# Peptides against a protein of PDB entry 3KDP, part 163

Target 1, 230 residues: chain A of PDB entry 3KDP
Amino acid sequence: PFLIFIIANIPLPLGTVTILCIDLGTDMVPAISLAYEQAESDIMKRQPRNPKTDKLVNEQLISMAYGQIGMIQALGGFFTYFVILAENGFLPIHLLGLRVNWDDRWINDVEDSYGQQWTYEQRKIVEFTCHTPFFVTIVVVQWADLVICKTRRNSVFQQGMKNKILIFGLFEETALAAFLSYCPGMGVALRMYPLKPTWWFCAFPYSLLIFVYDEVRKLIIRRRPGGWVE

## One batch from the design tools (peptide; made by RFdiffusion4, then SolubleMPNN)

Design b2_p23_5_s2 (from b2_p23_5, 19 letters changed)
Fold by OpenDDE base, seed 2:
Structure b2_p23_5_s2 (fold): chain B 230 residues (1-230), chain A 23 residues (1-23)
Amino acid sequence: as target 1 above (230 residues)
Amino acid sequence: DELVEKLKEEFEKLKEELLKLLS
């Protein structure tokens, strides 16, 4: 998110402190929950392989999978960001190169896509209004990520939802998202203004997309063992 | 709250430095 902010010169979609909360807060408990996941049924039945080559292949696979999921998460966040800005009069194309004027407190006549002028304070309210839904979008997408990361090759339906710690992680992450979104003072502390409950649903299509993507990926792996998708 | 404010200030400084380097 921060790199895209710099490269595209768009208003900051997510505050640095909020990014740290994602990296250290929302990802840690899920990662711990996954450590307690039951072994995949096919892993236990797996024939002995060359540990050197298999480790390398597995590391590459995991890296690619997490990289792809991370890209989908970012796309979901940016989608929500662009929707909110568009609802406030700033179309995505108009945001390109706008950052310099957007962040300048001395410019109080920044025009939106419809010619409406925005003060610095108004722009910052809109910016901070985007931080919360961007964060919530990541959390909702992480629900799917947590569920899909239970298994390497098997469907979620085949492995089942037996890990109580994973379920706890889902609730904890949701509770954290609600806390950061609605607790008084978060607007000042984290630049996260309260979010309308309806915006939680903006992430659901992307959560579903990740779920479908992973199920398709796993299906391909099962049908074509040793393929490039592994 | 004070720690969060300090962290926020440091991150804003880092942001400004990065923007200067890329300008």
Scores: peptide ipSAE 0.000, ipTM 0.227, DockQ to the pose 0.025
Fold by OpenDDE base, seed 4:
Structure b2_p23_5_s2 (fold): chain B 230 residues (1-230), chain A 23 residues (1-23)
Amino acid sequence: as target 1 above (230 residues)
Amino acid sequence: DELVEKLKEEFEKLKEELLKLLS
């Protein structure tokens, strides 16, 4: 998110502190939960591989898969960001290059896509209004990511949701998102203003996309054993 | 709260420095 902020020179879609909360707060418990995931049924049936020659995990494949999932996550967040800004009069095209004027406290006449002038304070309210739903979008997309990561080859439907710790991690992550979104003072502390409940649904298409992507990937792996996708 | 404020300040400083370098 921050890289796109710099490259596109758009208003900051997600605060650095909020990013830290994602990395340290929302990802930690889910990551621990994955460590206690039950072994994939297909893995347990395979003979032990030599870790020096036949790694169980293809690092290149994992990097590619997680890279693609990460791109989908980012797209989900940015989609939510652009929708909110567009709702407030700032179309995506107009945001390009706007950052310098947006962040200047002394410029109080920044125009939106419709010629309405916005004060610095008004712009910051809109910016901070984007932080929370961006964060929540990432969390909701991470649900899908977490669920799909429990298996490499088998469908989620085949493996099932047997890890209680994983389920707990999903609830904890959701609870943290709710806390950060609705707890008084978060707007001042984290630049996270309260989230309208409707914005939670903006992430759902992207979560579904991740599920579809992973199921297709796994289907390819099952149909083409030993392929480059494995 | 104090930690969050300190982190916020450090991140804002970092942001400003990065923006200066990239401008």
Scores: peptide ipSAE 0.000, ipTM 0.222, DockQ to the pose 0.026
Fold by OpenDDE base, seed 5:
Structure b2_p23_5_s2 (fold): chain B 230 residues (1-230), chain A 23 residues (1-23)
Amino acid sequence: as target 1 above (230 residues)
Amino acid sequence: DELVEKLKEEFEKLKEELLKLLS
């Protein structure tokens, strides 16, 4: 998010506070839950691997898969960001290079794509209005991510949803997202303004995409064991 | 609504390109 912010010179889509809430609040419990996930039924049935070479290769492949999922997640967040700004009159093309004027408190006549002038305060409200939906989008996408990460090779339909700790983690991150999104004072304390309930559904296509992507990936792995897709 | 649909299409294209780059 920060790299795109700098390169595209657009208003900040995700605040530091929201990032901290993701990293420390929403990701930790689910990540711990995965450590206690029931082993895949086929793990002990796999042929012995070369412990020196195969571990490193597998770690790289896992990192690539998580990188791909992370990119889909980021795209979901940016989608939500651009939709909100567009609904407020700022089309994506108009946002390019706008950051300098956007962040200048002395400029109170920044025009949107329709010629409407925005004060510094109004712009900051819109900016902070984007932070909460971006965060919520991340959480909703993480639902799918956490579910698919339960297994490396088996489909979620084969492994099932047996980890109660994971279910608790999903509940916890969702509750935290709801708290940060709707609790009074979050706009002042954390610069997270209230979210329209409809924005929770904005991320669903991306969650579905992650799910489909991982199921297809796992299907390929099952059909071609030892391939690069693992 | 039309703008949201256009944005969805653009992001789907971008996603496909990124997936190709990462694959």
Scores: peptide ipSAE 0.000, ipTM 0.214, DockQ to the pose 0.016
Fold by OpenDDE base, seed 3:
Formats: C-alpha cells, structure tokens, sequence
Structure b2_p23_5_s2 (fold): chain B 230 residues (1-230), chain A 23 residues (1-23)
C-alpha cells in the first residue's frame, strides 16, 4: 500500500502506524505458528527430514504467503479504499497525482470529481476513514491466507485446525482489528476512524477467492504429484 | 515517522531472521 502511495501519488491509503500493526501484530504470530504446524498426513510416507537441508517452512510457502497472496491482499485493500473515496466524490482517476495538493494544509479548495471543494480537515477525515477498512480487509484476507499456508498438498478439510498457536494468531488478528476499529481515541492516536460493521464483509469475497484458489492448487498437486505447481 | 520507519526496519530484519530459522 505504501509503494502505491508513492508511485501513483495518491492519498495515503494506510498509515505508517497501521502498517506497523500489520507487520508486528498480525504477521509475526502467524509466521511463527507455521513452525509449529503438525505434519501433513502424507509425511509419514516421505524419507526422514534432513536437518541440514530441510527447513520447517519451505521457500515456496513463504513466497506464496508474502508474495502472491500479499498481492491479492493489497488488491482487496485498494478496492475498499477506492470505493470509499468514490463514495465521497473522488473517483480513482482523479486521485492520480493528487497527493501533493491533498497533503498541503494551506490548500482548502481541492476539488473532487464533481467540482466540490474540500478543506484540508475534510480531506484528512476521508483519508483516515479509509485506513480502518483497508486494515480490516487485510486482516480478513489473512484469515484465509493463514489457513491455506499451513499445508502444501492437503486440503484444509483433510488437515484440520490442530495448531493452537495458529488459532491464537487468528484470534489476535481479529481482536487487534476490532480494537483499532472501535476503541475510542483511535482516530486521534492512530488516524483510524471507527468502521461500520458492514465493511467487514467487503473482504469476504477476496478471502473466499484465496481459499478457492489454494484448494484448486492443492487439488492439482494431489492429482499430479511433482508438477510445477507444487 | 522516522522512528517508526527505523522500528519497522528492525522488525523486518527480525522477521527475516525468524523466517530463516523456520525455513
């Protein structure tokens, strides 16, 4: 999200503190939880792990979790961001290059896509209104990500949810999202205004998409062992 | 902001180290 902010010169979709909350609060516990995940049901058919070469978390799982799935998460967040700004009169095309004027506190006549003028304070309210739902979207998508990344080949339904640390991570992410979204003073402290409960559902299609994608991927791996998709 | 960026960098390094240990 911060890279797109810089490249596209759009208003900041997610504050630095909120990014830190994602990295430290939501990503760390899940990442650690993968080390404590139970072996796949088919692991007993494999040769004993070589402690010098075999790692607990495969590079492919890391690449999937932080690369490909991370891109889908970002897309979900940006979708929510653009919807909120559009509802407030700022169409996506109008946001391109707007950052300089948007962040200038001395400019109080920034026009939206419909010619309405916005003061600095009004613009910042809209910006901060986007931060919370962006963050929540990431968290909701991470639910699916964490569940799928625990296995390479087995379906979630086959492997089950046995890792208590992973379950704790999911709970912690959700609790943090709820705290940041609804705790009084977060608008001032973290530039995150309260979120309407309906916005939680905006992320569900993306979570479902990730889940379906991974289940299909795993199905292909099971049908074609040793394929390039593995 | 500068402090937050420095902290972020430190935590990213820690994360990478943890991932190396876990990977």
Amino acid sequence: as target 1 above (230 residues)
Amino acid sequence: DELVEKLKEEFEKLKEELLKLLS
Scores: peptide ipSAE 0.000, ipTM 0.242, DockQ to the pose 0.025; fails the geometry check

Design b2_p23_5_s3 (from b2_p23_5, 19 letters changed)
Fold by OpenDDE base, seed 5:
Structure b2_p23_5_s3 (fold): chain B 230 residues (1-230), chain A 23 residues (1-23)
Amino acid sequence: as target 1 above (230 residues)
Amino acid sequence: DELVEKLRKEFEALKEELLKLLS
């Protein structure tokens, strides 16, 4: 997200506080939960591997898959960001290169896509209004990510939801997201303004996309063991 | 509340520094 912010020179879509909440608050417990996930039922059925060659290749493929999932997460966040700004009069095309004027405290007449002038304070409110939905979008997408990451080959429908620690992790990250989104004073304290409940649903298509992507990937792996998609 | 305010101030300061470096 930060790289796109720099390259496109758009207003900051995700605040530092939200980033820290994701990295330290929402990701840690779920990651630990995955470490305790029940082994795949087919582990003992796997062919002997060459530990020198196959391990490295597998790690690269795993990292690539997680990279792709991360891109889908980012797309979901940016989608939410652009929709909110568009609802406030800033179309995506107009945001390109706007950062310099957006962040200037002395410019109080920044125009939106419809010619409405925005003060610095108004712009910052809109910017910070985007931070919470972006964060929540990441959390909602992480629901799917955590569930699919339980296995490499088996479908979620085959492996099931047996890990109680994972369920706890999902609850924790959701509770944290709700707390940061709706707790009084978070707008002042953390620059996380209250989120409309409807915005939680904006991430659902991306969560579904991740599920579909991973199920298709796993299906390919099951049909073609040792392929580059693994 | 005090801790949150301190954290906020630190993050805002870091943000401003980063923005200065990037501007």
Scores: peptide ipSAE 0.000, ipTM 0.227, DockQ to the pose 0.030
Fold by OpenDDE base, seed 2:
Structure b2_p23_5_s3 (fold): chain B 230 residues (1-230), chain A 23 residues (1-23)
Amino acid sequence: as target 1 above (230 residues)
Amino acid sequence: DELVEKLRKEFEALKEELLKLLS
């Protein structure tokens, strides 16, 4: 997100504190839950045919899968960001190169895509309004990530939701997202303004996309054992 | 307001520590 912010010169979609909340708050408990679930997964039950090559392949594949999921998460966040800005009059194309004027407190006549002028304070309210939905989008997409990471080869429907730690992780992430989104003072402390409940649903298409992606991936692995998708 | 300011300071401190670890 920060790299895109610099390259595209768009308003910052996530504050630094919000990024830290994602990295430390939302990713830590899921990572722990996944560590416990890996012990039950087929990954640990299968003896590697060749410990050196199979370990390397597995590490590469896990890295690629997590990298791809991370990209989908980022896309989901940016989608939510662009939707909110578009609803406030700033179309994505208009945001390109706007950062310099956006962040200048002395410029109070920044025009939106419809010619409406925005004060610095109004722009910052809109910017901070984007932080919470972006964060919530990441959390909702992480629900899918947690569920799909439960199994390497089996469908989620085949393995089921037996891991109590995973379920706890899902509730903890949701509770954290709700706390950061609706607790008084979070707008000042974290630059995360309260979120309308409707914005939680903006992430659902991306969660579904991750589920579909993972089910297709697992289907390919089942049909072509030893393929590049493993 | 006092609680919010305290939380802000704690988060800023955490941010600085993380930036130091990443540098």
Scores: peptide ipSAE 0.000, ipTM 0.255, DockQ to the pose 0.036
Fold by OpenDDE base, seed 3:
Structure b2_p23_5_s3 (fold): chain B 230 residues (1-230), chain A 23 residues (1-23)
Amino acid sequence: as target 1 above (230 residues)
Amino acid sequence: DELVEKLRKEFEALKEELLKLLS
């Protein structure tokens, strides 16, 4: 999301502090929990890794985590961002290149898509209004991501939810999202304004999409072992 | 609050550097 902000020169969709909260708050416990996940039923049948030929981190895993799932996750966040800005008069096409004027505190007459002028303070309120929903969208999509990352080949329905630490991680990141969204003072401290409860559900289609995508992927792997999709 | 502000400043500096590289 931060890269798109820079490349497209749009108003910042997610604050730097909120990004930090994702990286350090929401991702740490789940990542640790995955290290303690029970092995797949077939994993013990694999030959040991060859330290001379095998990389520490598989390129396919990197591609899956950061290339595919990460992009779907970002799309969910940006969808929410564009909807909120559109509801406030800023259509997506109008946001392109607007960052320079948007962030200039001396410009108090930035026009929206309908010719309404916005002061710097008003613009920042709208920007910060986007931060919380974007963050929450990321968290909700991460629910599916964390669940699917438990296994490489087995369905979640086959492997089950046995890792209590992972379950705790899901609750922890959800609690953090709720705290950042509704705790008084977060608007000033973290530039995250309160979120309407209805916006928690805006990410559900994307979570479902990731879940379905991964289940289909795993199904293909099971039917065609050793394929490039693995 | 001080830590948050410090981190914010560091991220803003990084942002500015990236913007300069892409400008």
Scores: peptide ipSAE 0.000, ipTM 0.235, DockQ to the pose 0.025
Fold by OpenDDE base, seed 4:
Structure b2_p23_5_s3 (fold): chain B 230 residues (1-230), chain A 23 residues (1-23)
Amino acid sequence: as target 1 above (230 residues)
Amino acid sequence: DELVEKLRKEFEALKEELLKLLS
């Protein structure tokens, strides 16, 4: 997300403090929960890994988890960002290259896509209005990510959700998201203004996309063992 | 709260520095 901010020179979609909350606040408990996940049924039947040749985490697994799914996650966040800005008069095309003028406190006549002038304070309110929904979108997408990451080959429907710690992690990050979104003072402290409950649903299509993607991927792996998709 | 405020200030400062470098 931050790379797109730099490359496209758009207003900052997600604050640094919010990023920190994602990395340290929302990912910690889920990551721990995954460490306690029960072994996949097919993994338990496999012979022990050769420590000399087999890596703990192969490059394909890393590429899948942090590359492809991460891209879907980022797209979800940016989608929410662009929808909110468009609703406030800033179409995505108009945001390109706008960062310099957007962040200049001495420019109080930045025009939106419809010719309306925005003061610095007004622009910052809109920017900070985007931070919370972006964060929430990431959390909602992480629900799907966490659920699919517990298995490599088996469908979620085959493996089931037996890890109570994982379930707790999902509730914890959701509770944190709700706290950061609606607790008084978060707008000042974290630049996270309260969001409409409707914005929680903006991420759901992307969560569904991740589930569909992963199920298709796993289906391919099951049908073509040893393929490049694994 | 104090930690959050401290972190906020540090990140805002970093943001401003980065923006100056880009600009």
Scores: peptide ipSAE 0.000, ipTM 0.225, DockQ to the pose 0.029

Design b2_p23_5_s4 (from b2_p23_5, 18 letters changed)
Fold by OpenDDE base, seed 4:
Structure b2_p23_5_s4 (fold): chain B 230 residues (1-230), chain A 23 residues (1-23)
Amino acid sequence: as target 1 above (230 residues)
Amino acid sequence: DELVEELEREFRERLERLRALLS
């Protein structure tokens, strides 16, 4: 998200505080939960054919899969960001290169896509309105990520959700998102303004996309063991 | 702004502690 902010020179979609909340609140507990996940039944039964090559291949595949999932997560966040700004009169095309004027306190006549002028204060309200939904979108997408990471080859339907710690992690992450979104004072303290409940659903298509992606990936692995996608 | 900076500092400190625990 930060790289896109710099490259596209758009208004900041995700604040530093929200990034910290993701790192501390949404990544830690899930990571711990995954450490306690029961090994996939096929992993336990298969001794590595070649420990050196299989380890390297697995690391590369895991890194690639996580990289792709991370990109989908970022896209989900940016989608929510662009939708909110568009609803407030700023179309995505108009946001390109707007950051300099957006962040200038002395410019109080920044025009939206429809010619409406926005004061610095109004712009910052809209910006901070994006932070919470972006964060929540990441959380919702991470639900899917956590669920799919339970297995390497088996579908989620085959493995099931037996890890109580994972379920607790999902609950904690959701509770944190709700707290940050709706607790009074968070708008001032964290630059995270209250979120309309409807914005929670903006992430769902991306969560579904991650599920479909992972199930397809796993299906390919099952059908072509030892293939490039494994 | 001061409150935000304080919170950011606290979160950074917590992150560093967490990273130290995970190393």
Scores: peptide ipSAE 0.006, ipTM 0.283, DockQ to the pose 0.034
Fold by OpenDDE base, seed 2:
Structure b2_p23_5_s4 (fold): chain B 230 residues (1-230), chain A 23 residues (1-23)
Amino acid sequence: as target 1 above (230 residues)
Amino acid sequence: DELVEELEREFRERLERLRALLS
């Protein structure tokens, strides 16, 4: 998010504090939950045929898979960001290069895509309104990540949801997201303004995309064991 | 703004501590 912010010169989609909350809060509990789930998963149970070469290949493939999932998460967040800004009059194309004027507190007549002028305060309210849904989108997409990361080869439907720690992690992550989104003072402290419950659903298509992606990936792995998709 | 900066510093410190524990 920060790199795209710099490259595209768009208004900041996710605040620094919010990013830290993701890294420390929403990622930590799920990571712990996954550590316990890994004992049940097939990931560590599969011994490499060649410990030197196959281990390295598997590590690269795992890293690539996490990278791809991370990109899908980011896309989901940006989708939510662009939807909110578009609903407030700022189309994605108009956001390009707008950052300089957007962040200038002395400019109070920044025009949206429809010619409406926005004060600095109004712009910052809209910006901070984007932070919370972006964060929530990441959390909702992480639900899919937690579920699919249980196994590398087996379908979620085959493995099931037996690990209570993972389920607990999902609820805790959701509770944390709700707390950060709706607790009084979070708008000032974290620049996360409260959001309408409907914004939670903006992430669902991307969660579904991750599920479909993973099921297809696992299907390919089952049909072609030892392929590059592993 | 000052509160946000303080929180950012606190979170950064926590992150560094967490990374140190996981290293």
Scores: peptide ipSAE 0.011, ipTM 0.294, DockQ to the pose 0.032
Fold by OpenDDE base, seed 5:
Structure b2_p23_5_s4 (fold): chain B 230 residues (1-230), chain A 23 residues (1-23)
Amino acid sequence: as target 1 above (230 residues)
Amino acid sequence: DELVEELEREFRERLERLRALLS
């Protein structure tokens, strides 16, 4: 998100507080929970054909897969960001290069895509309105990510959700998201304005996409052991 | 408010650099 912010010179899609909440609040506990997840029975039973080469190849493939998942997460967040701004009159094309004028408090006549002028205060309200939904979108997408990370090869439906700590992590990040989104004073204190409950569903297609992606990947691995997708 | 905004920007940049290094 930050790279796109810098390259495209668009209004900031994700605030500092939200970044910290993601890194510390939504990623740390789930990561710990995954350390206690039961390994796949097939992984544990598989002897490496070549301990040196097979390990290196697998590490590269795992890294690539996580990179792809991270990209899907970012896309989900940006989708939500662009939808909210578009709903408020700012189409994605109009946002390109707008940051300088957007962040200038002395410019009170920034026009949206429809010719409506926005004061600095109004623009900042809209910006802060985007922070919370972006964060919530990441959380919702992380639900899928956490679930699929339980396994490398077996389907989630086969392995099941037996790790109570993982379930706790999912609940915690959801509760945190709800707290930050709807607790009074969060808009002033954290610049995270409340969002409509309907915006929680904006991320669901991306969560589904991650599930489908992972299940397809795992299916390919099962059908073609030792392939480049593993 | 300007000072806070500037500090937040600097903080974000530092966090992103850190994240990139640790990823």
Scores: peptide ipSAE 0.005, ipTM 0.247, DockQ to the pose 0.023
Fold by OpenDDE base, seed 3:
Structure b2_p23_5_s4 (fold): chain B 230 residues (1-230), chain A 23 residues (1-23)
Amino acid sequence: as target 1 above (230 residues)
Amino acid sequence: DELVEELEREFRERLERLRALLS
């Protein structure tokens, strides 16, 4: 999200502190839990990990979390971001290149797509209104991501939810999202304003999409072992 | 802004410790 902010010169969709909350609270802890997941039947014959040379999280897990699925998460977050800004009069096309004027506190007459003028304070309110839903979208999408990443080949329905640490991670990230979204003072401290409970459901289609995609992928792997899809 | 910087510092320190455990 921060890279897109810089490249496209759009208003900041997600604050740096919020990104750190994602890294520590929603990505890192659950990712560690995957190392303790029950081994799949096809993996049990592998040599034991050497703790002195091998990282706890393998490169494949990192690639899935931050590469492939990370793009889908970002798309979900940006969708929510653009919807909120559009509802407030800023169409996506109008946001391109607007950052310079948006962040200038001395410009108090920035026009939206309909010619309405916005003060600096008003612009920052709508910007910070986007931060919380963006974060929540990431968390909701992460539910599906974490569940699918715990297995390489087996369906979630076959492997089951045996890792209690993963379940704890899902609970923790959800609790963190609720805390950051609704605790008084977060708007000032973290630039995250409270959101309507209905916005939690905005990310569900993306979570479902990821889940379905991965189940189809795993189904293909099971039917054609040793394929390039693996 | 000072609070944000303090929180960022704390989170970075925690992240580095976690990364060290994962290495």
Scores: peptide ipSAE 0.005, ipTM 0.264, DockQ to the pose 0.031

